# Ledger of designs, part 37: peptides against a protein of PDB entry 2QAS

Target 1, 120 residues: chain A of PDB entry 2QAS
Amino acid sequence: PPEDLMQYEAMAQDALRGVVKAALKKAAAPGGLPEPHHLYITFKTKAAGVSGPQDLLSKYPDEMTIVLQHQYWDLAPGETFFSVTLKFGGQPKRLSVPYAALTRFYDPSVQFALQFSAPE

## One batch from the design tools (peptide; made by RFdiffusion4, then SolubleMPNN)

Design b2_p15_2_s2 (from b2_p15_2, 8 letters changed)
Fold by OpenDDE base, seed 1:
Structure b2_p15_2_s2 (fold): chain B 120 residues (1-120), chain A 15 residues (1-15)
Amino acid sequence: as target 1 above (120 residues)
Amino acid sequence: GPANSIVENFDFPAP
């Protein structure tokens, strides 16, 4: 097969990660996501740039799935990562996740799903 | 306890 020096598949995957970023930007905008849209986001907890409560990340050493629907605060979708406040053990904690760490994205309201490969 | 926004063993639908 011919060699793809452009790496189009990788570019397409990066563009799909951009969908997650765009969705999170909509979620962070005034008014939030239009109901009933909500987001399930799975990421590798040991990926470079992931930060959060040590005890939590230790409890989920491989992957973690968070749901952004009602119980989240101060969602901040940056260009390379997003951060969000969630409650763990009743305490609000900041979680920061690079888009490159994502492995799954799902909006159950319309059954929109994306899967990604992420570094171990 | 676990955070309300954490979902363990979420069944991701097949493409």
Scores: peptide ipSAE 0.139, ipTM 0.735, DockQ to the pose 0.513
Fold by OpenDDE base, seed 2:
Structure b2_p15_2_s2 (fold): chain B 120 residues (1-120), chain A 15 residues (1-15)
Amino acid sequence: as target 1 above (120 residues)
Amino acid sequence: GPANSIVENFDFPAP
């Protein structure tokens, strides 16, 4: 097939990452996500810009899935990354994840799923 | 230990 100089697949993935960002913004809005929506987010823990508890990131050297349903606080979805507070061993810790680091997004309530290629 | 918000063995639905 002819060479795609437009890189449409990359454009499409970027657009779909925008879906994740938008979903997180809904989650961060007053009142949170409308029930029963909740989000499973998988990301590469070693991707550039990922920041979080050292012990946690060490435990998951490849990728990690977090669920945003009941046990998260101060979700802050920025334009290029989101941050959220999660409890590890009862201790609240801040996690910061660029959207580019995401590999999976899933809302079980409606079985909406997205997959992405992320930097290694 | 890991946070309760961490999900292990998540079965992601195939497209």
Scores: peptide ipSAE 0.133, ipTM 0.732, DockQ to the pose 0.515
Fold by OpenDDE base, seed 5:
Structure b2_p15_2_s2 (fold): chain B 120 residues (1-120), chain A 15 residues (1-15)
Amino acid sequence: as target 1 above (120 residues)
Amino acid sequence: GPANSIVENFDFPAP
């Protein structure tokens, strides 16, 4: 098989990760997401750049899924990662997740789904 | 449970 020196698959994955970033930026805008849109985001908790409370990440050694609908605050979608405050055990916890750590993205309202390969 | 915004499982469409 011919060797792909352009790494097109990686380029395509990066482009699709851009969809997640764009969606999060919409969510972070004033007024948030238009109902009934909401986001399920799954990521590898041990991926480089993932940051959060140790007790939270320890409970999910492989991957975890967060939902952004009604109970999230201070969503800050950066260029390479996003951060958000979520309730964990009733307490607000700050989570920072690089887009490269994502494994799946889903908006149930329109059944839009994306899947990604993520490093450990 | 862990948190209101943490989902342990949901119906994700098959590829």
Scores: peptide ipSAE 0.142, ipTM 0.732, DockQ to the pose 0.526
Fold by OpenDDE base, seed 3:
Structure b2_p15_2_s2 (fold): chain B 120 residues (1-120), chain A 15 residues (1-15)
Amino acid sequence: as target 1 above (120 residues)
Amino acid sequence: GPANSIVENFDFPAP
């Protein structure tokens, strides 16, 4: 087959990552997510741009899943990454995750699921 | 132990 010089598959993946960004922007709006919606987000911990507690990221060298439902603060969904404050061992820590690092997105309330390819 | 916001046994459903 002819070589795809347009990289359409990558374009489509970026568009789907936009869904996650839009969902997080809704979560960050006044009032938060409408109940019972909540988000499970899985990402590669060693992906470029991922930032967080060093001990935590070392503990999960491949990927980890966070839950945005009740215990999260100061969610800031930017254009290329989002940041959020979560409790790890009872202590609040800031986590920053580029959308490009995502591998899974899930809202159990309506069983909406997305999967992404992220560099190893 | 696990952090409050970390799900260690996340079973992602098939699309």
Scores: peptide ipSAE 0.126, ipTM 0.726, DockQ to the pose 0.519

Design b2_p15_2_s3 (from b2_p15_2, 9 letters changed)
Fold by OpenDDE base, seed 4:
Structure b2_p15_2_s3 (fold): chain B 120 residues (1-120), chain A 15 residues (1-15)
Amino acid sequence: as target 1 above (120 residues)
Amino acid sequence: SPANSFAENVDFPPP
């Protein structure tokens, strides 16, 4: 097949990452997500820009999945990354995740799913 | 499974 010098697939991936960003911005708005919507977000923990407690990230050497439903605090969806406080083992921890690190996005309420190619 | 706390009735299918 002919070589794609436009890199359309990468463009499409980036556009779809925009869906995640937009969804998180809705989640961060007053009132949060409209019921029954909630979000499962999976990302590569070793991707550039991912940050959080060392003890937490060490438990997930490859990928990590977080859930944003009711128990999330200070969700801050930026333009290139989002940060959020979640409870792990009952303890609040802050994570910062670039959208580029995402591998999966899922809203079970409407079975909306996205998959992304992320850095290894 | 999700790393953080979530409702017990929340389901996330495997990749």
Scores: peptide ipSAE 0.243, ipTM 0.721, DockQ to the pose 0.264
Fold by OpenDDE base, seed 2:
Structure b2_p15_2_s3 (fold): chain B 120 residues (1-120), chain A 15 residues (1-15)
Amino acid sequence: as target 1 above (120 residues)
Amino acid sequence: SPANSFAENVDFPPP
């Protein structure tokens, strides 16, 4: 097939990352996500811009999945990354994750799933 | 499965 000099796939992926951002913004709004919606987010832990507790990230050398349902705090979806406080082993910890680091997004309530290629 | 405690036993099925 001919070479795609427009890089449409990359553009599409970028647009789809926008879906994640928008979903997180809904989750961060007053009242949170409308029930029963909740979000599973998988990301590369070593991707540029990922930040969190060393002990936590060390436990997940490749990627990890977080779920945003009920027990999440101070969700702050920025334009290029989001941050959120979650409990790991009962301890609240803050994560900052660029949207570019995402590899998977899933809302089981409606079985909506997205997959992305993230930096290694 | 999700890493955070709330969903410790929640599976994340492949799409």
Scores: peptide ipSAE 0.212, ipTM 0.720, DockQ to the pose 0.292
Fold by OpenDDE base, seed 1:
Structure b2_p15_2_s3 (fold): chain B 120 residues (1-120), chain A 15 residues (1-15)
Amino acid sequence: as target 1 above (120 residues)
Amino acid sequence: SPANSFAENVDFPPP
């Protein structure tokens, strides 16, 4: 098959990652997400740029799924990554996740799902 | 399944 020197598929994937960024920006805005919308986000914990408590990330050596619904604080969606404070085992912990590390995005309220191929 | 606590809906399709 012909070689795609434009890398259209990669561009499309990047555009779709933009959906996640936009959704998180809505979630971070005053008032948060409109109910019943909430976000499930799965990412590779060993991907470059992922940061958080060592003990937490060690518990999830491959992928980790977080949910943004009710119990989330200081959501900061940047241009290349987002950070958020969540409760794990009753303790607040800060996570920083590059959009490039995402493997899945899901809003069950409207059954909207996206899947990505993230680097290890 | 979400790693963090409190999720009204736990249904998430497997990857």
Scores: peptide ipSAE 0.204, ipTM 0.713, DockQ to the pose 0.272; fails the geometry check
Fold by OpenDDE base, seed 3:
Structure b2_p15_2_s3 (fold): chain B 120 residues (1-120), chain A 15 residues (1-15)
Amino acid sequence: as target 1 above (120 residues)
Amino acid sequence: SPANSFAENVDFPPP
């Protein structure tokens, strides 16, 4: 609501983004994701802080979904963003994505889903 | 993570 000076919705969103951060930390731990867990992560490619190859990001002007299951390397979940190496067209690419840029998180193995509001 | 299947990432549709 416009009169909410506490910005509760934003607080709630940030708390939920913490779930993604925690999940990624588990994924980055030795042994990786425990089977059959795998993560679908969708984010706004033009959000502030999103970084990656220009040619790659240019192909996805709005949103992009990546999957973390088998083919991911050097996953580094930081406090405000995570970075990971994935293959696109057979080539390894490094992506850095702020949690604030996320719009969807999903683990099909247990049908756990989260939705987020991100800047357009 | 060890590779058990060879699949590269692209803009996957929502599951």
Scores: peptide ipSAE 0.048, ipTM 0.679, DockQ to the pose 0.144

Design b2_p15_2_s4 (from b2_p15_2, 9 letters changed)
Fold by OpenDDE base, seed 5:
Structure b2_p15_2_s4 (fold): chain B 120 residues (1-120), chain A 15 residues (1-15)
Amino acid sequence: as target 1 above (120 residues)
Amino acid sequence: AAANSIVEGLDFPPP
């Protein structure tokens, strides 16, 4: 098959990453997500730009899944990454995750799922 | 499994 010099697959993936960004912006708005919507987000912890407590990231050397439903604080969805405060083992911790690091997004309330290829 | 405390150990639901 001919070589795709346009890299359409990557473009399509980036466009779909925009859905996650938009969803997080809705989640960050006053009042949060409309019930019963909630978000499961999986990302590669070793991807460039991922930042968080060393002990937490060491516990998840490959992928990590977080859920945004009831207990999340200071969700800040930027243009290239989002940051959020979550409780891990009862302790509040700040995570910063580039959208490019995401591998899965899921909203069980409406069974909406996306999968992404992230840098290894 | 989800990592944050309130759902720690809760598996990611299948699509």
Scores: peptide ipSAE 0.290, ipTM 0.780, DockQ to the pose 0.287
Fold by OpenDDE base, seed 2:
Structure b2_p15_2_s4 (fold): chain B 120 residues (1-120), chain A 15 residues (1-15)
Amino acid sequence: as target 1 above (120 residues)
Amino acid sequence: AAANSIVEGLDFPPP
């Protein structure tokens, strides 16, 4: 196929990453997500800007999936990344994930799914 | 499975 100098696919992915950001902002608002909405988010753990406990990230050398439903705290969706406190094995841990690191977004309540190509 | 899931083995449908 001819070369796409406009890079439309990249632009489209960035736009769709905006959906994730907007959804997380809704989740961070008082009262959280409107039930029964909840979010499964998958990201590349070695992507630039991903931050969290090293022992935890070491357990997931490629990708990690987190769920935001009933047990999440201090969700802070910024413009380029979000941070959140979750429990892993009963222990609260803080993660920071750039939207660019995302590979999957899913809301089972309405079966809404997005997939992304994340740089390493 | 979600890393922070409280239910072992819990998964979700692929897109």
Scores: peptide ipSAE 0.305, ipTM 0.776, DockQ to the pose 0.278
Fold by OpenDDE base, seed 3:
Structure b2_p15_2_s4 (fold): chain B 120 residues (1-120), chain A 15 residues (1-15)
Amino acid sequence: as target 1 above (120 residues)
Amino acid sequence: AAANSIVEGLDFPPP
């Protein structure tokens, strides 16, 4: 087949990352997520811009999945990345994740899923 | 499984 020099697939995936951003902004708004909606977010831990506790990230050398339902604090969905405080083993820890690092987004309540290509 | 899940071993379905 002809070579796609426009890279439409990449453009489409990037556009779809906007869905995650929008969903997180809804989650950060007063009142939080409308129940029973909750979000499972998977990302490459070694992707550029990902930051968090070294001990935590070391435990997940490739990908890591977090869940946003009730136990999350100070969710800050920026334009290029989001940050959030979650409890791991009972300890609150701050994570910052660029949308470009995402590989999966899932809302079990309505079985809505998105997959994204990320650098290996 | 989710790293911050309060239920150990709680997995999620694949896409």
Scores: peptide ipSAE 0.302, ipTM 0.770, DockQ to the pose 0.268
Fold by OpenDDE base, seed 1:
Structure b2_p15_2_s4 (fold): chain B 120 residues (1-120), chain A 15 residues (1-15)
Amino acid sequence: as target 1 above (120 residues)
Amino acid sequence: AAANSIVEGLDFPPP
């Protein structure tokens, strides 16, 4: 088959990462996500730009999944990464996750799923 | 399972 010099698949993947960013911006707006929508987000914990508590990241050396439904605080979806405060074992922790680190996005309410390739 | 899940073992279906 002909070589795709435009790299359309990569462009499409980048556009789909934009869906996650847009969804998080909706979640961060006043009123939050429209019920019953909620988000499961999986990311590579060792990807460049990922930051969080050392003990937490050590527990998840490869991938970590977080859920944004009822208990999340100070969600800040930037242009290249988002940050959010979540409770782990009852303790609030701040995570910063580049969109490029994402490997999975899922909204169970409508069974909408996305998968991404992230750098190791 | 979600790391911040308040319910132990709570997960979501694979794609």
Scores: peptide ipSAE 0.300, ipTM 0.770, DockQ to the pose 0.277

Design b2_p15_3_s1 (from b2_p15_3, 5 letters changed)
Fold by OpenDDE base, seed 5:
Structure b2_p15_3_s1 (fold): chain B 120 residues (1-120), chain A 15 residues (1-15)
Amino acid sequence: as target 1 above (120 residues)
Amino acid sequence: SSSSEHSSEPVELPA
């Protein structure tokens, strides 16, 4: 079939990434997420722009899943990436993740799921 | 880039 020079599929995926950004902005608002909503976010740890403790990222050479529910701090959902402080092994760690690095988003409270193609 | 502090339960999981 003829090639899609408009790259509509990529546009659609970007639009869906906007859902994640919007959800995180809700989570960052005063009062946080309305219970029982909480977010499972999976991303490629080696994707461009991903940053965090080297030891932590080394434990997950391909993908990593974080959960935003009870204990998270300084959630900052930017336009191209979000950053958040979470506890790992009882220690607070700061992660910065571009939306483009995401491969999965899930809210088990309503069984809402999204999957994305992320860069290697 | 909007930012705020909110405490909730975070968890680390393998992909």
Scores: peptide ipSAE 0.040, ipTM 0.589, DockQ to the pose 0.073; fails the geometry check
Fold by OpenDDE base, seed 3:
Structure b2_p15_3_s1 (fold): chain B 120 residues (1-120), chain A 15 residues (1-15)
Amino acid sequence: as target 1 above (120 residues)
Amino acid sequence: SSSSEHSSEPVELPA
């Protein structure tokens, strides 16, 4: 087949990542997500731009899934990455995750799922 | 942003 110099698949992936960004912005708004919506976000922990506690990232060297269901603090959805404070082992820890690092997004309440190709 | 006093631990989901 002819060579795609437009990189349409990458454009489509970026558009879908925009859905995650929009969903997180809704989650960060006053009142949070409308019940019963909640989010499962999976990402590559070694992807460029991912930052957080070294102990936590070392414990999950490949992928990690975060569940946002009214148990989080200071969700800040930026334009290229989002950050959020979650408790691990009873201690609050800040995570910063680029949207490009995502591999899965899921809302069980309505069975809405997205999968992404993330860099290794 | 919303917040809570409870924890949110990471989990592994089926492939």
Scores: peptide ipSAE 0.046, ipTM 0.600, DockQ to the pose 0.173; fails the geometry check
Fold by OpenDDE base, seed 2:
Structure b2_p15_3_s1 (fold): chain B 120 residues (1-120), chain A 15 residues (1-15)
Amino acid sequence: as target 1 above (120 residues)
Amino acid sequence: SSSSEHSSEPVELPA
């Protein structure tokens, strides 16, 4: 097929990553997400910029999905990555995830889904 | 966020 020197697909992916960022910003606002909205976020755990407890990340060598619904704290959606505190095994853990590391975004309440290719 | 009995835990799912 013809060579796309404009890299339109990558541009589109970046634009859609913006949707995730915007959604997370809504989630971080006072009161959180408007019910019943909640987010399932999947990302490559070995992608550049992903940060968190080594033992936790080692447990999920490829990718993992986190759920932002009832129990999440200090959600900080930055321009290139977001960080959030979640409980795993009852213990609070801090994760930092670049938007570029995402592979899936899903809001079950309205069945809205996005899929992405993420580098490792 | 609001508090609930269900804690967020990671799961490995296909992309």
Scores: peptide ipSAE 0.046, ipTM 0.605, DockQ to the pose 0.199; fails the geometry check
Fold by OpenDDE base, seed 1:
Structure b2_p15_3_s1 (fold): chain B 120 residues (1-120), chain A 15 residues (1-15)
Amino acid sequence: as target 1 above (120 residues)
Amino acid sequence: SSSSEHSSEPVELPA
């Protein structure tokens, strides 16, 4: 078949990353996510722009999944990355994750899933 | 890593 010089698949992937951003913005709104929606977000821990506690990143050298449901604070979904505070071992930890680092997004409540290829 | 299998475990947050 003819070569896709428009690179539509890449455009689609980029658009789908926008779904995650939009979902997080809804989660960050005053009322939070409408019950029973909650989010499983998986990302490459060594991707450019990812930041968090050293001990946590050491436990997950490749990728990790965080859950945004009951215990999360200061969710700040920016335009290129989001940051959120979660408790690990009872201690609040701040994570900053570029949307480009995402590899999976899942909402179990409606079985909605997205998968992405993150840069190695 | 490449297109190899990835193993990730959810970090469940206690309620």
Scores: peptide ipSAE 0.046, ipTM 0.625, DockQ to the pose 0.100

Design b2_p15_3_s2 (from b2_p15_3, 6 letters changed)
Fold by OpenDDE base, seed 4:
Structure b2_p15_3_s2 (fold): chain B 120 residues (1-120), chain A 15 residues (1-15)
Amino acid sequence: as target 1 above (120 residues)
Amino acid sequence: SSSSEYSSKPVELPA
């Protein structure tokens, strides 16, 4: 097969990651997500730029999923990563995740799903 | 929109 020097698949992946970023920006806006929308976000915990509680990241050495629905605070969707405060074991912790670390995005309310390749 | 099957991965629920 011909060699793709344009790397279209990678560009498509980046474009789809933009959907996640846009969705998170909607979630961070006043009023939050329109009900009943909520987000399941899966990411590689050892990907470069991932930051969070050491015990939590150790518990999930490969990837983990977080849910953004009602119990999240200070969601800050930046251009390259988002950060959010979630309670783990009742304790609020800050989690920072680059969009490049994402492997899955899912909104069960409308069954909208995206899958991404991320570094192992 | 894009649809795909969702398979459960390790989930940490905020609580």
Scores: peptide ipSAE 0.060, ipTM 0.624, DockQ to the pose 0.087
Fold by OpenDDE base, seed 3:
Structure b2_p15_3_s2 (fold): chain B 120 residues (1-120), chain A 15 residues (1-15)
Amino acid sequence: as target 1 above (120 residues)
Amino acid sequence: SSSSEYSSKPVELPA
């Protein structure tokens, strides 16, 4: 088959990561996500740019999933990464995750799922 | 987009 010098597949993957960013921006709006929508976000904990509680990240050396439904605060979806405050062990902690570190995105309410390859 | 079920990875749920 002919060689794709345009790298269309990569462009498509980048566009899909844009869907996650857009969804998080909706979640960050006043009132949060429209019920019953909620998000399950999985990411590589050792990916470049990931920042959070050392004990938590150490607990999950490969990947971990967080859920944004009823208990999340100060969600800040930037252009390259998002940050959010979640309670772990009853204590609020700040987590910052680059969109490039994501491996899965899922909204159970409408069974919408996306899967990505993330840098090792 | 979607068509497959979600198979959870290690999950840390907010308290």
Scores: peptide ipSAE 0.062, ipTM 0.630, DockQ to the pose 0.088
Fold by OpenDDE base, seed 2:
Structure b2_p15_3_s2 (fold): chain B 120 residues (1-120), chain A 15 residues (1-15)
Amino acid sequence: as target 1 above (120 residues)
Amino acid sequence: SSSSEYSSKPVELPA
């Protein structure tokens, strides 16, 4: 097939990353996600812009899946990344994840799934 | 109570 110099697939993926951003903004709103919606978010832990506790990221050197089902601690969905407070070893830790680092998004309540290629 | 869960492996997605 001919070379796509427009890179339409990448454009489409970026648009779909916007769905994740929008969903997280809903999750961050007062009251959280409307039941029974909840989110499974998978990302490359070594992707550019990912930041968090070193011990946590070292434990998950490739990918990590976060489940946002119940109340979330300070979920803050920005325009290029989101941050959230997670408990690791019983202690709250802040994690920041660029949307570009995502590889999977899933809401099992309605079986809605997205997959992405994430750069390292 | 607030809680977050994570895994080193992605969950299975519908095919």
Scores: peptide ipSAE 0.046, ipTM 0.630, DockQ to the pose 0.653
Fold by OpenDDE base, seed 5:
Structure b2_p15_3_s2 (fold): chain B 120 residues (1-120), chain A 15 residues (1-15)
Amino acid sequence: as target 1 above (120 residues)
Amino acid sequence: SSSSEYSSKPVELPA
């Protein structure tokens, strides 16, 4: 079959990653997400650029899912990664996750789902 | 990996 030298599939996936970025920017705006919207974000914990508490990341050696609904602070959606403060075990922890590390995005309120291929 | 079903998998919920 003919080769796709344009890499359209990769471009399409990047475009869809933009949906996640946009959603997070909405979440970061004053007032946060409009209820009942909330986000389940799954990512590869060992992907390049992922940073956070070592104990937490070690607890999930492959993937982990975080939920952004009521208890999140200082959400900062950058161009290549986002960072957010969440409470784990009652303690606030800072996570930084590149969009490229994402494998799943889900908003249960409207059953909107996205899946991505992330680096191993 | 290519896996299906959308449910909160290895979830770490805010405490």
Scores: peptide ipSAE 0.059, ipTM 0.615, DockQ to the pose 0.089

Design b2_p15_3_s3 (from b2_p15_3, 6 letters changed)
Fold by OpenDDE base, seed 4:
Structure b2_p15_3_s3 (fold): chain B 120 residues (1-120), chain A 15 residues (1-15)
Amino acid sequence: as target 1 above (120 residues)
Amino acid sequence: AESSEHSSTPVVLPA
């Protein structure tokens, strides 16, 4: 079969990662996401650039999902990664996740789902 | 807990 020298699949994946970034930017805006929208974000915990509570990341050495629905603070969606504060064991902890580390994105309210390949 | 939408993926909820 002919070779795809344009690497369209990779470009498409990057474009779709842009959807996640855009959604997070909406979530970070004043007032947050319009109800009932909320986000389930899954990522590889050992991917380059991922940072957070050592005990938490150690507990989930492969991947984990966080839920952004009301109980989150200081969501900061950057151009290459986003950071957010969540409470674990009652204590606020900061998580930083590059978009490249994402494996799944889901909004249950409208059953919108995206899947991505990420480093093992 | 595990996600109901992603059966084999652990979900960490705020607590």
Scores: peptide ipSAE 0.039, ipTM 0.622, DockQ to the pose 0.130
Fold by OpenDDE base, seed 3:
Structure b2_p15_3_s3 (fold): chain B 120 residues (1-120), chain A 15 residues (1-15)
Amino acid sequence: as target 1 above (120 residues)
Amino acid sequence: AESSEHSSTPVVLPA
């Protein structure tokens, strides 16, 4: 078949990343996520723009999943990336993740899942 | 947002 020079698949993937952004904005709003909704977010730890504890990112060189349910603080969903404070080993750590680094998004409460292609 | 339950260890998905 003819080669897609419009890169429609990439555009569709990018549009779907908007769902994650919107969900995080809802989570950051007053009152937080409506229970029992909670989010499992998976991302490439070495993707451009990812920032966090060096020891943590070094320990997980490919991907890692964070859970946003009750133990998270200062969630800040920006336009290109979101940042949040989570506890690892009992210590609060700040993570900054570009939406482009995401590979999976899941809300177990309603079994809603999304998968994304991210840089290797 | 606020406080919530979170694992103290990240989940690494199988390759």
Scores: peptide ipSAE 0.047, ipTM 0.633, DockQ to the pose 0.197; fails the geometry check
Fold by OpenDDE base, seed 1:
Structure b2_p15_3_s3 (fold): chain B 120 residues (1-120), chain A 15 residues (1-15)
Amino acid sequence: as target 1 above (120 residues)
Amino acid sequence: AESSEHSSTPVVLPA
């Protein structure tokens, strides 16, 4: 079979990461996500650029899933990463996650799922 | 995207 020198699959993957960014921008806008939409976001906790609570990241050394539905604050979806405040053990903590670190995106309200390859 | 099987991923709920 002919070699894909355009690397279309990689381009498609990057475009799909853009879906997550766009969804988070919708979530960050006034009014938040339209109900009942909510987001399950899975990411590699040791990927470059990931930052958050030391105890949390140590507890989950491979990957973890966060849920953005009701209990989140100051969602800031940048161009290369997003940050969000979540409470762990009742304490607000800031997570910063590059889109490149994502491995899964899921909106159970409409059963929309995306999977990504992320650095190990 | 290729389908890949991984071990179960922890879901961390804010609380």
Scores: peptide ipSAE 0.047, ipTM 0.598, DockQ to the pose 0.097
Fold by OpenDDE base, seed 5:
Structure b2_p15_3_s3 (fold): chain B 120 residues (1-120), chain A 15 residues (1-15)
Amino acid sequence: as target 1 above (120 residues)
Amino acid sequence: AESSEHSSTPVVLPA
């Protein structure tokens, strides 16, 4: 079979990552996500650019999922990564995740799911 | 999947 020198699969994956970015931008807008929408975001914790509490990332060295529904603050969806404040052990902590690190995205309210290949 | 709760949002590990 011929080689795909255009790398179409990678292009398609990047386009789908744009859906996550757009969804997070909606979530970051005044009023947040319209109920009952909420987001399950799974990512590789050791992927390049991931930043957060050392103890948390050490506890989950491979992959973890965060839920953005009610209690999150200062969601900032940038062009290449998003950051958000969540409380761990009662303390607010900043988590920064590149979109390229994502492996799953899910909104259970409408059963919308996406899967991605992330850097190992 | 494994999960761990905290004050703001649950942390869930894919099975």
Scores: peptide ipSAE 0.035, ipTM 0.615, DockQ to the pose 0.130

